# Ledger of designs, part 46: peptides against a protein of PDB entry 6EJA

Target 1, 276 residues: chain A of PDB entry 6EJA
Amino acid sequence: VEYMPANPVRIAFVLVVHGRASRQLQRMFKAIYHKDHFYYIHVDKRSNYLHRQVLQVSRQYSNVRVTPWRMATIWGGASLLSTYLQSMRDLLEMTDWPWDFFINLSAADYPIRTNDQLVAFLSRYRDMNFLKSHGRDNARFIRKQGLDRLFLECDAHMWRLGDRRIPEGIAVDGGSDWFLLNRRFVEYVTFSTDDLVTKMKQFYSYTLLPAESFFHTVLENSPHCDTMVDNNLRITNWNRKLGCKCQYKHIVDWCGCSPNDFKPQDFHRFQQTARP

## One batch from the design tools (peptide; aimed at target 1 F141)

Design b2_p22_7_s2 (made by RFdiffusion4, then SolubleMPNN; from b2_p22_7, 11 letters changed)
Fold by OpenDDE base, seed 1:
Structure b2_p22_7_s2 (fold): chain B 276 residues (1-276), chain A 22 residues (1-22)
Amino acid sequence: as target 1 above (276 residues)
Amino acid sequence: ELPYARQDTGSFVPDEVMDKLL
């Protein structure tokens, strides 16, 4: 007998999209759409055509909304975290959308489970937060991510200004910038005025690709630390040969990797991760 | 049991490390 939750969780899917890939977005949307979930879509300020397309979709579905504000985000930019934080605040203020989990998605990061399986799983673990850690040497991670460096987002560029210190007493962690966060933790991040949240928001406003580390670090140092699960319930198509290069040096004073789109030859990866 | 998770080590590397990888 397949587990059917008595009170199934409802998910707020947050999509941060840009460019001209309207057809790709439509395909992804159809794949993840369900009437019981909520979809909050931010379109980059520069992507006007895509914005118009997304607005059309939002008018067709009552559980789809588009952010009234739009940011100009860059790859690796600190503004991406601002986008998530503002989206979280908006979602918490939407009293007509009783969501239980916050999930971000991209075209390169696909859910491992079906909607029913995902809902069943999250309903069972509704008090948990799902963030995947790097699982390696933390000191190496700090150096790799440039967390000990000060960055400033300005004029569509991430400027490296110099060295900085990690705040004392904080255990830094991170990994995937794709996560599943329960409403309670999102409320904490959004409304807490404690020293941890305040300092981390400030610290990560000058951080390269902050979404890969901010939520991990805040959670693990917070009163909610016991709710962490080292799993983000999704698969990303990584090809280091193709994705790891200094292709973004014109945008960021650092080098990095990007996940790739899934191709038919990558199908075996889906099968391997679909294990119960 | 929890679903199998992807291993993610972050997206960035220092320039000196990247030069060795390329």
Scores: peptide ipSAE 0.032, ipTM 0.572, DockQ to the pose 0.036
OpenDDE base, seeds 2, 3, 4, 5: peptide ipSAE 0.030, 0.075, 0.032, 0.040; ipTM 0.507, 0.649, 0.519, 0.611; seeds 3, 4, 5 fail the geometry check

Design b2_p22_7_s3 (made by RFdiffusion4, then SolubleMPNN; from b2_p22_7, 11 letters changed)
Fold by OpenDDE base, seed 5:
Structure b2_p22_7_s3 (fold): chain B 276 residues (1-276), chain A 22 residues (1-22)
Amino acid sequence: as target 1 above (276 residues)
Amino acid sequence: ELPYARIDTGSFVPEEVMDKIL
């Protein structure tokens, strides 16, 4: 029997979805839905059919809401960070949703643990933030991610404008753009007016895949730095030889890599994972 | 315990490095 915490955490799931994959989204939603959690869904501005479908779902559940604003996001676009930041603000302003953790999801996510297991785990570590770092040479990471390059999102394209410097005194980090953040840190990111948060918001407004680095960097340089756990509690099927083909050059003035789909034979990998 | 399996959005690399990855 899984441990039942006396004060179980409640989760705000932020879903960023696009395209026409309504069936996949529905499947994922059913798998993660629980009455004690909250679901805040952003649908890409261009995905009107999906938006209509999601709105229908939101009307059926009191703990499901759709963002009244919608961004036109592109893969690797800076607007994705804006989406998360705005959703965080919205969630903090929803006084009727007492959530404890922020978890971002896409239609490609699927749970491999029960809700009870997830809640028990997060309740035990409710004061921690879960972000996975790249685990490599940081200088190489900066070069790979193009963090020392200036990008502008415009007309559904990430334009490389030139070189830039990393802000002085900032330890840049990053890795996965999928994370679990506690409410306290989200409050800090949302409402702090300190130099760190202000500068990083500006810096990452011109960054490729800013969500892969923004929250890591802010957390590690903040008073909350001791709350970081180098694990995002996710599994990704990476095969860079298959996934790195500059397939996103039409969208970004940089080469992109994407992970591969999981296959049924990969299921054993999920069962062999351990808690951080 | 890992609660989720997922496909990340990916990452970027400079074009000059892509040949080394492939």
Scores: peptide ipSAE 0.047, ipTM 0.673, DockQ to the pose 0.073
OpenDDE base, seeds 1, 2, 3, 4: peptide ipSAE 0.027, 0.033, 0.025, 0.032; ipTM 0.471, 0.591, 0.518, 0.597; seeds 1, 2 fail the geometry check

Design b2_p22_7_s4 (made by RFdiffusion4, then SolubleMPNN; from b2_p22_7, 9 letters changed)
Fold by OpenDDE base, seed 5:
Structure b2_p22_7_s4 (fold): chain B 276 residues (1-276), chain A 22 residues (1-22)
Amino acid sequence: as target 1 above (276 residues)
Amino acid sequence: ELPYAEQDTGSFVPEEVMDKLE
């Protein structure tokens, strides 16, 4: 019998979806849906059909909402961070949704624990933030991610403009763009006016896939640095041989990798996976 | 331990490295 916490945490799941993958989204939604959690869904501005479908779902469940604003996002685009940041602000302003954790999800990312296990775990560690770091040489990571390069998102393309310097006094870190953040840290990122948050928001506005590094960097350099756990409790169907073919050169002036899509049968395997 | 955790830590690769992967 799993431990049932007296005050279980409630999770705000943020989904950023695009394209025509309505069936995949429906499958994922069914797999992760629970009445005690909250679901905030952003649909790409260009995905009107998907938007209509998601709106229909949101009308059926009181704990499912769709962003009233929509961004046109591209793979690797800086606008993804803007999407998360705005979603965080929205969620903090929803007084009728008392969530404790922020969790982002995609079709290629799945929690390795059951809902009960996840809730029990997060309830035990409700003051912690879960971000997975690259775990390698930081200089190599900076070069790999192009953090020392200036990028501009414009006309559905990430343009490389030139070189840039990492801000002085900042320890840059990053890794997975999938994370579990507690409400307190989300509040800090959203409302803090300190130099760290201000500078990092500016810096990462010109960064490739900033979600892989922004929250790591902000957390580690913030007064909340002691709350970091180097684990995101996720399983990703990641295969570099299949996902790293520089297929996004037409979108980004850099090469990138993407995880493989999950098959329906993969969801059952995730629930049986051992704890990290 | 999470499967593929070591690989799910960054999505980008310099072009010169990508050429070797192709």
Scores: peptide ipSAE 0.038, ipTM 0.589, DockQ to the pose 0.045
OpenDDE base, seeds 1, 2, 3, 4: peptide ipSAE 0.019, 0.027, 0.027, 0.016; ipTM 0.510, 0.569, 0.522, 0.502; seed 4 fails the geometry check

Design b2_p22_8 (made by RFdiffusion4; failed a check: the pose's geometry)
Pose (drawn by RFdiffusion4):
Structure b2_p22_8 (pose): chain A 276 residues (1-276), chain P 22 residues (1-22)
Amino acid sequence: as target 1 above (276 residues)
Amino acid sequence: FFATQGSAGGTADPSLFADYSD
């Protein structure tokens, strides 16, 4: 990531944000901002204060826009995938924004390498997609995710309605819902009317945590399957002993886990050279 | 390139990940 690219990638950052931490969001935005990238910010419908603050930012910079539509993106909700898919369509239709990669971030994410290094890395691998699979037993993944269960999002709640079959003829996969996708793959997901994309959009409209498997499943079974890199370029601070308290039991008909917050003792983790 | 944390993320069980350990 030390070299200087002659044709650097321009990145579309999609920020899906909620809550009250506007100053922290502004600090992270400062760290990732470059005049040659683009920023498209979705603020949860329920976070009006944060939205007003984000509008000030978008009014200041030409390469920053806010989604005019806003969803209540509850934990594990089917609406998160809807949010990503609509944002991808919007971004592809913005012809004045010639972006090469799609990167999703939350208000709780932070860069651990400089923009120069990120651009250099992605410029070398511009035809790749970066998704992290669970890599362990797939049947256990399907069960723990509830992918063989039918869910419906209404009234800001995920209702478990019954069982359903895993469709035949495709491999189902999943893992992290944080990823980097290139423009070619985003176009395929958005505009393709082939059997795989159409049916997966239907299947995942009624799926818990849809973003943790929709893009994996579509990519692995699509003509772009040979572009997958099993690495999302993220460090996620999972600590099961603390983060799996079924804390979202009142929002979804399921038990879930969330990553822990980093502390000072974790700083050495951001210096690992094992994987990008 | 990025660190992720907090309630903005989620999973059914982190032990599903091959590289996850306690």

Design b2_p22_8_s1 (made by RFdiffusion4, then SolubleMPNN; from b2_p22_8 with T4R S7D A8T F17Y S21T; failed a check: the pose's geometry)
Amino acid sequence: FFARQGDTGGTADPSLYADYTD

Design b2_p22_8_s2 (made by RFdiffusion4, then SolubleMPNN; from b2_p22_8 with T4A A8S F17Y S21T; failed a check: the pose's geometry)
Amino acid sequence: FFAAQGSSGGTADPSLYADYTD

Design b2_p22_8_s3 (made by RFdiffusion4, then SolubleMPNN; from b2_p22_8 with F1A T4A S7D F17Y S21T; failed a check: the pose's geometry)
Amino acid sequence: AFAAQGDAGGTADPSLYADYTD

Design b2_p22_8_s4 (made by RFdiffusion4, then SolubleMPNN; from b2_p22_8 with T4R S7T A8S F17Y S21T; failed a check: the pose's geometry)
Amino acid sequence: FFARQGTSGGTADPSLYADYTD

## One batch from the design tools (peptide; aimed at target 1 H134 G175 W238 G256)

Design b2_p23_1 (made by RFdiffusion4; failed a check: the pose's geometry)
Pose (drawn by RFdiffusion4):
Structure b2_p23_1 (pose): chain A 276 residues (1-276), chain P 23 residues (1-23)
Amino acid sequence: as target 1 above (276 residues)
Amino acid sequence: SWLEEAPPGFAFTGGGNSYWNGD
């Protein structure tokens, strides 16, 4: 990631944010901002204070826009995939924004390498898609995710309605819902009317945690399957002993886990050279 | 903050996985 690219990628950052931490969001935005990238910010419908603060930012910079539509993106909600898919359509229709990669970030994310290094890396691998699979037993993954269960999002709640079959003829996969997708794959997901994309959009409209498997499943079974890199370029601070307390039991009809917050003792982890 | 000492970019923090969830 040391070289200087002659044709650097321009990145569309989609920030899906909620809560009250506007100053922290502004600090992270400062760290990732470059005049040649684009920023499209979705603020949870329930976070009006944060939205007003985000509007000030978008009014200041030409390469920053806010989604005019806003969803209540509850934990594990089917609406998160709807949010990504609509943002991808919006971004593809913005012809004044010639972006090459799609990167999703939350207000709790932070870069651990400079923008120069990120651009250099992605410029070399601009035809790849970066998704991290669970890599372990797939039947266990399907069960633990509840992918063989039917869910419905209404009234800001994920209702478990019953069982359903895994469709035949495709491999189902999943893992992290943080990723980097190139423009060509985003176009395929958005505009393709083939049997795979159409049916997966329907299947995932009634799925818990849809973003943790929809893009994996579509990509692995699509004509772009040979572009997958099993690495999302993220460090996620999982600690099962603390983060799996079924803490979302009142929002979803399921038990879930979330990553822990980093502490100072974790700083050495950001210096690992093992994987990008 | 301490976290801002990290070089910002090439890699990021955060993500989700349901491999360990349950009914």

Design b2_p23_1_s1 (made by RFdiffusion4, then SolubleMPNN; from b2_p23_1, 12 letters changed; failed a check: the pose's geometry)
Amino acid sequence: SWIDQVAPGLRFTGGHDSSDNSD

Design b2_p23_1_s2 (made by RFdiffusion4, then SolubleMPNN; from b2_p23_1, 13 letters changed; failed a check: the pose's geometry)
Amino acid sequence: SWIDQVPPGLRFTGGGSAEDGSE

Design b2_p23_1_s3 (made by RFdiffusion4, then SolubleMPNN; from b2_p23_1, 10 letters changed; failed a check: the pose's geometry)
Amino acid sequence: DWIDQVPPGLRFTGGGSSEDNGD

Design b2_p23_1_s4 (made by RFdiffusion4, then SolubleMPNN; from b2_p23_1, 10 letters changed; failed a check: the pose's geometry)
Amino acid sequence: SWLDQVAPGLRFTGGGSSEDNSD

Design b2_p23_2 (made by RFdiffusion4; failed a check: the pose's geometry)
Pose (drawn by RFdiffusion4):
Structure b2_p23_2 (pose): chain A 276 residues (1-276), chain P 23 residues (1-23)
Amino acid sequence: as target 1 above (276 residues)
Amino acid sequence: EMAELEQLAQEKGEDMEYMEARP
């Protein structure tokens, strides 16, 4: 990541944010901002204070826009995938924004390498997609995710309605819902009317935590399957002993886990050279 | 039923730690 690229990638950051931490969001935005990238910010419908603050930012910079539509993106909700898919369509239709990669971030994410290094890395691997699979037993993944269960999002709640079959003829996969996708793959997901994309959009409209498997499943079974890199370029601070308290039991008809917050003792983790 | 779901959440947590630590 030390070289200087002659044709650097321009990155579309999609920020899906909620809550009250506007100053922290502004600090992270400062760290990732470059005049040659683009920023498209979705603020949860329920976070009006944060939305007003985000509008000030978008009014200041030409390469920053806010989604005019806003969803209540509850934990594990089917609406998160809807949010990503609509943002991808919007971004592809913005012809004045010639972006090469799609990167999703939350208000709790931070960069651990400089923008120069990120651009250099992605410029070398511009035809790759970066998704992280669970890598362990797939039947256990399907069960723990509830992928063989039918869910419906209404009234800001995920209702478990019954069982369903895993469709035949495709491999189902999943893992992290943080990723980096290139423009070619985003176009395929958005505009393709082939049997895979159409049926997976239907299947995942009624799926818990859809973003943790929709893009994996579509990519692995699509003509772009040979572009997958099993690495999302993220460090996620999972600590099961603390983060798996079924704390979302009142929002979804399921038990879930979330990553822990980093502390000072974790700083050495950001210096690992093992994987990018 | 709740106990079964809490157990699945623990198993999911192990998988999440494994996935993060795996190259």

Design b2_p23_2_s2 (made by RFdiffusion4, then SolubleMPNN; from b2_p23_2, 13 letters changed; failed a check: the pose's geometry)
Amino acid sequence: MEEELKEEALELGDDYEAMEAAL

Design b2_p23_2_s3 (made by RFdiffusion4, then SolubleMPNN; from b2_p23_2, 10 letters changed; failed a check: the pose's geometry)
Amino acid sequence: MMKELEEEAKELGDDYEYMEEAP

Design b2_p23_2_s4 (made by RFdiffusion4, then SolubleMPNN; from b2_p23_2, 12 letters changed; failed a check: the pose's geometry)
Amino acid sequence: MEEELKKEAEELGDDYEEMEARL

Design b2_p23_3 (made by RFdiffusion4)
Pose (drawn by RFdiffusion4):
Structure b2_p23_3 (pose): chain A 276 residues (1-276), chain P 23 residues (1-23)
Amino acid sequence: as target 1 above (276 residues)
Amino acid sequence: SDEGGAANEMLDAAEDVLDPFDS
């Protein structure tokens, strides 16, 4: 990541944000901002204070826009995938924004390498997609995720309605819902009317945590399957002993886990050279 | 348990994960 690219990538950051931490969001935005990238910010419908603050930012910079539509993106909700898919369509239709990669971030994410290094790395691997699979037993993954269950999002709640079959003829996969996707793959997901994309959009409209498997499943079974890199370029601070308290039991008909917050004792983890 | 998601139990990416994509 040391070299200087002659044709650097321009990155579309999609920020899916909620809550009250506007100053922290501004600090992270400062760290990731470059005049040659683009920022498209979705603020949860329920977070009006944060939205007003985000509008001030978008009014200041030409390469920053806010989604005019806003969803109540509850934990594990089917609406998160709807949010990503609509943002991808919006971004592809913005012809004045010639972006090469799609990177999703939350208000709780931070960069651990400089923008120069990120651009250099992605410029070398511009035809790759970066998604992290669970890599363990797939039947256990399907069960723990509830992918063989039918869910419906209404009234800001995920209702479990019954069982369903895993469709035949495709491999189902999943893992992290944080990823980097190149423009070619985003176009395929958005505009393709082939059997795989159409049916997966339907299947995942009624799926818990859809973003943790929709893009994996579509990519592995699509003509772009040979572009997958099993690494999302993220460090996620999972600590099961603390983060799996079924704490979302009142929002979804299921038990879930979330990553822990980093502390000072974790600083050495951001210096690991094992994987990019 | 059959609940709780599986993203928390993922294996680490291989250290040579980009070797097949190098020219």

Design b2_p23_3_s1 (made by RFdiffusion4, then SolubleMPNN; from b2_p23_3, 12 letters changed)
Fold by OpenDDE base, seed 2:
Structure b2_p23_3_s1 (fold): chain B 276 residues (1-276), chain A 23 residues (1-23)
Amino acid sequence: as target 1 above (276 residues)
Amino acid sequence: DDDGGSAHEAAEPAPDILDPFRP
């Protein structure tokens, strides 16, 4: 008998979607949908067909909303962080949605466990934030991520403008761009006027792949640093051979890796991780 | 002055295969 927590956490799922992957989105949505959670969907500004489809879905469910604003996002673009930050603000302003956790999702990332298991786990650790760090040499991470480089997102391209310094006194960290953040930390990130949050928002507005590092860095340097858990509770299909071929050079003045979409053949991995 | 194309090192995100219940 899975002990249902007396006060189960409610989750705000933020989905950032683009392209024509309507079928994948529908599958994911069906897999993660629960009446007690909230779903906030951003559709890329260029994906009008997908936007219409998502709007149709949102009309069927009271706990599903679509962002009234839409950004044109590119792989590695700083605009992705802006998307998350704005969605966080929106979700905090939605007084009718009492969510406890923020979780970002894509078609490439699924929660490891069933909804009940996830809720039970997060209800037990409701004061924690779950971010996965790279677990390697930090200096190497900085170099590989290009954190010491200045980027500008313009004309659907990430332009490398030159070198920059990491702000003094900041311990930079990062890893996965998939995270589980509690409401308290999201409130801090959204509304704090302290130097840390202000400087980091500015710094990461010119950063490649900002979501892989921003929240880690802010959390670890914040008064909430003791709430850090080095785990994002996700299974991501990382096939480095496929995902790390500098496939985005036409979009970004940098080489990066991207996760691959799960294929039906990957289903066995879900079963293996679900074993107690 | 041939600004030698700095070899763009690939950003390697952390692997996300995490079992939160791993002891």
Scores: peptide ipSAE 0.014, ipTM 0.470, DockQ to the pose 0.090
OpenDDE base, seeds 1, 3, 4, 5: peptide ipSAE 0.094, 0.066, 0.008, 0.008; ipTM 0.570, 0.569, 0.480, 0.466; seeds 1, 3, 5 fail the geometry check

Design b2_p23_3_s2 (made by RFdiffusion4, then SolubleMPNN; from b2_p23_3, 10 letters changed)
Fold by OpenDDE base, seed 5:
Structure b2_p23_3_s2 (fold): chain B 276 residues (1-276), chain A 23 residues (1-23)
Amino acid sequence: as target 1 above (276 residues)
Amino acid sequence: SDDGGFAHEAAEPAPDVLDPFEP
């Protein structure tokens, strides 16, 4: 769907970055930057060199800011969800940034559509939230994600403490940790004091890979449940052969993998998915 | 649901989170 909307949506891009890949970040930023959108960048607390580089970029653009707070995140850590939630709160408090959608990005994520295509699409569906579900047996998903296990993030490690039960009456869902959320739903997640949001924030503070499930679960069990679209409109460079081999056992008492960085050869794949 | 013609390639679900120590 491509058209020129009368009131185009504006996007808050939240970038969570780490390491020393300054050149990669610069390339990614150049590819996604537009004057009508907003960019809020969190740099891992341990990545001081990268933080200095990002600060330099932020000073050049009025619509780019860096989080004044920085978290030390680990693979699979609950702190990643905290990073998103705090970023959401910050963005809602920025009255000078009238954004309509929240979109998260990393160095391993790339938009598959042009800015015009994305804006046109989101402007048409401005009342919807886009989260991709796993699309398989839910019980299997729960087991594989370790949602029925209790984890504690401490000393740069995710400790598995034991078994737990899913709260009664809650339909747990999840899949991709890449999502497009409208401002209304972000406001709900940030400021609601209802039992659902309160309990889920607590539950997911002891969850492995919480960003892959928290927003799905909250949305589907909320008054906003009818706004869910099972699509994240994103491509993550996932190569099981190269990247998914339980390589993080030293950090997490679980098995999993992280997406690979995009390479130039991946560009052709992006174009193939960008169909009208 | 209408996805506006956007396609997400089918991939096997797997846990993924950013690792600050990943090269």
Scores: peptide ipSAE 0.008, ipTM 0.428, DockQ to the pose 0.039
OpenDDE base, seeds 1, 2, 3, 4: peptide ipSAE 0.008, 0.007, 0.008, 0.008; ipTM 0.473, 0.460, 0.479, 0.425; seeds 1, 2, 3, 4 fail the geometry check

Design b2_p23_3_s3 (made by RFdiffusion4, then SolubleMPNN; from b2_p23_3, 12 letters changed)
Fold by OpenDDE base, seed 1:
Structure b2_p23_3_s3 (fold): chain B 276 residues (1-276), chain A 23 residues (1-23)
Amino acid sequence: as target 1 above (276 residues)
Amino acid sequence: SDDGGFAHEAAEPAPDILAPFEP
C-alpha cells in the first residue's frame, strides 16, 4: 500500500521544448500529467509550429500554461539558464499555483516512477533539493565543462572569449542539468540579493551549459547547502554516438553531449528502472 | 585548441537513470 502522504506535494513541471518533437512531447506530457500538478511550457522562439500546438494543449487544461515570453535557446547556451530563472520567477508570481517543487523537463525525458511514487517520495523529502553531481574529480569537471573559460552567447552561438578565474571562496560543483528543487530554494535563487546569488548569476551568464552547474554551485555555497541530495530522480537517454562528439561545434566553441530522444529500442531501459 | 568534453562525456555512454532512494 503506497503510503499516501497527508499533505502531498504539488509539482511545477517546467518543460523547455524546441523543434518538431510534438508527438514525443505529447507522449511525455500524457505520462506526467496530473490534475494536481502544474505545467509551465517554454517553446523556443524559433519553433512556431510547436508553439501553436502547445498553446492548443494549454487551452484544454487549467493547470497548463505557456510562457508569454520565448527565448531563442541554443544547445549549451547561457540563455537556457535565463529561461529557467525567468520561469522560476514567473512560477513564484503565480499565486494561484501553489507548487512545492520545481522540476525541469525536455521532450527527451521520461518518468521512471509513477506519479504516486514521485509524490510520496518528494512529500517525504520536501525540504530537500535533488541535484546529481558529477561525482568525479572536481578540477577535471571544471576543465571539461569549461568553467574556467569565458563564453558569450551571440548570434545563436556560444563564443569562447578566453580564460577566466572562478570566484574565490566558491566551491564549484555540477553534473546533470536535470533537477528537482523545492520552492524555498527557488525563492532564494530568485529573490536573494546576497553576494553569492548575485555573483553566480553574473558568472554563469558567461558560462557554457550553465544549468549543469549553476544550481549545484549556488546550493552548495548557500545557507541551504545541507538540503542537497545527489540524485535527480530521472531517466535521460544518453547515447554517446548520437549525442556527443563535438556535434554542436557549429553552435558552441566547445564539445559536449546532449540528451537524445527516446526510441523504441530504448524501452528495455524503462523496464529495468521500473523494477523495485 | 583545448576543446574539452563535458563532464558526462567522460562517463560511459549510458542513460542517466536515477531512481528514488531511501537515505
Scores: peptide ipSAE 0.009, ipTM 0.466, DockQ to the pose 0.281
OpenDDE base, seeds 2, 3, 4, 5: peptide ipSAE 0.007, 0.007, 0.009, 0.009; ipTM 0.419, 0.445, 0.457, 0.459; seeds 4, 5 fail the geometry check

Design b2_p23_3_s4 (made by RFdiffusion4, then SolubleMPNN; from b2_p23_3, 12 letters changed)
Fold by OpenDDE base, seed 4:
Structure b2_p23_3_s4 (fold): chain B 276 residues (1-276), chain A 23 residues (1-23)
Amino acid sequence: as target 1 above (276 residues)
Amino acid sequence: DDDGGFAHEAAEPAPDILDPFRP
């Protein structure tokens, strides 16, 4: 019998979707949908058909909304962080949605275990933030991620402009771009005017794959640093053979890797995974 | 060839500080 908490956390799921991922989105949505949670969906500005489909879904469920604004996002683009940050602001302004946790999702990444297990766990650790770090040499991570390089998103491309320095006194960290953030930390990121948040927002506006490092770095250098948990509670469908072949060189002046979409046959792993 | 970065999940797994599913 799974322990049901007396005061279960409610989750705001933010979905950033694009292209022809309608089927994948539908599968993922069906898998993660619960009446007690909230779903905020951003559809890429270029994905009009998908947008229409998502709007239809949102009309059927009171706890599903679509962003009224839409950005054109690219893989590795700095605009992805902007999308998350704006979504966070929107969600904080939605007074009728009392969410406790922010969770970002794509069609290629699922929360581990059942909803009940996830809720039970997060309810127990409601004051924590879950960000998975790379767990390697930090200097190497910086180099490989291109954090010491300046990028500009323009014309659906991430242009590498040159070298840059990491701000002094900042301990840079990163890893997965999938995270579970409590409302308190989201409020801090959204509304704080301290030097850390201000400088990091500026720094990461010119960063490749900013979501893989921004929240980690901000959290670890903030007054909330003690809330860090090195775990993102995700199951990602990785197939390195398919996803790690520098397929994005036409989009970014860097090499990268992406996960694969989940298929129906992959869902068996949802319950069988021993640990994140 | 640029030594570009990979998403965290593509890297070697690191030990977790907290295993939420540990018995």
Scores: peptide ipSAE 0.020, ipTM 0.468, DockQ to the pose 0.352
OpenDDE base, seeds 1, 2, 3, 5: peptide ipSAE 0.011, 0.009, 0.010, 0.010; ipTM 0.454, 0.483, 0.483, 0.486; seeds 2, 5 fail the geometry check

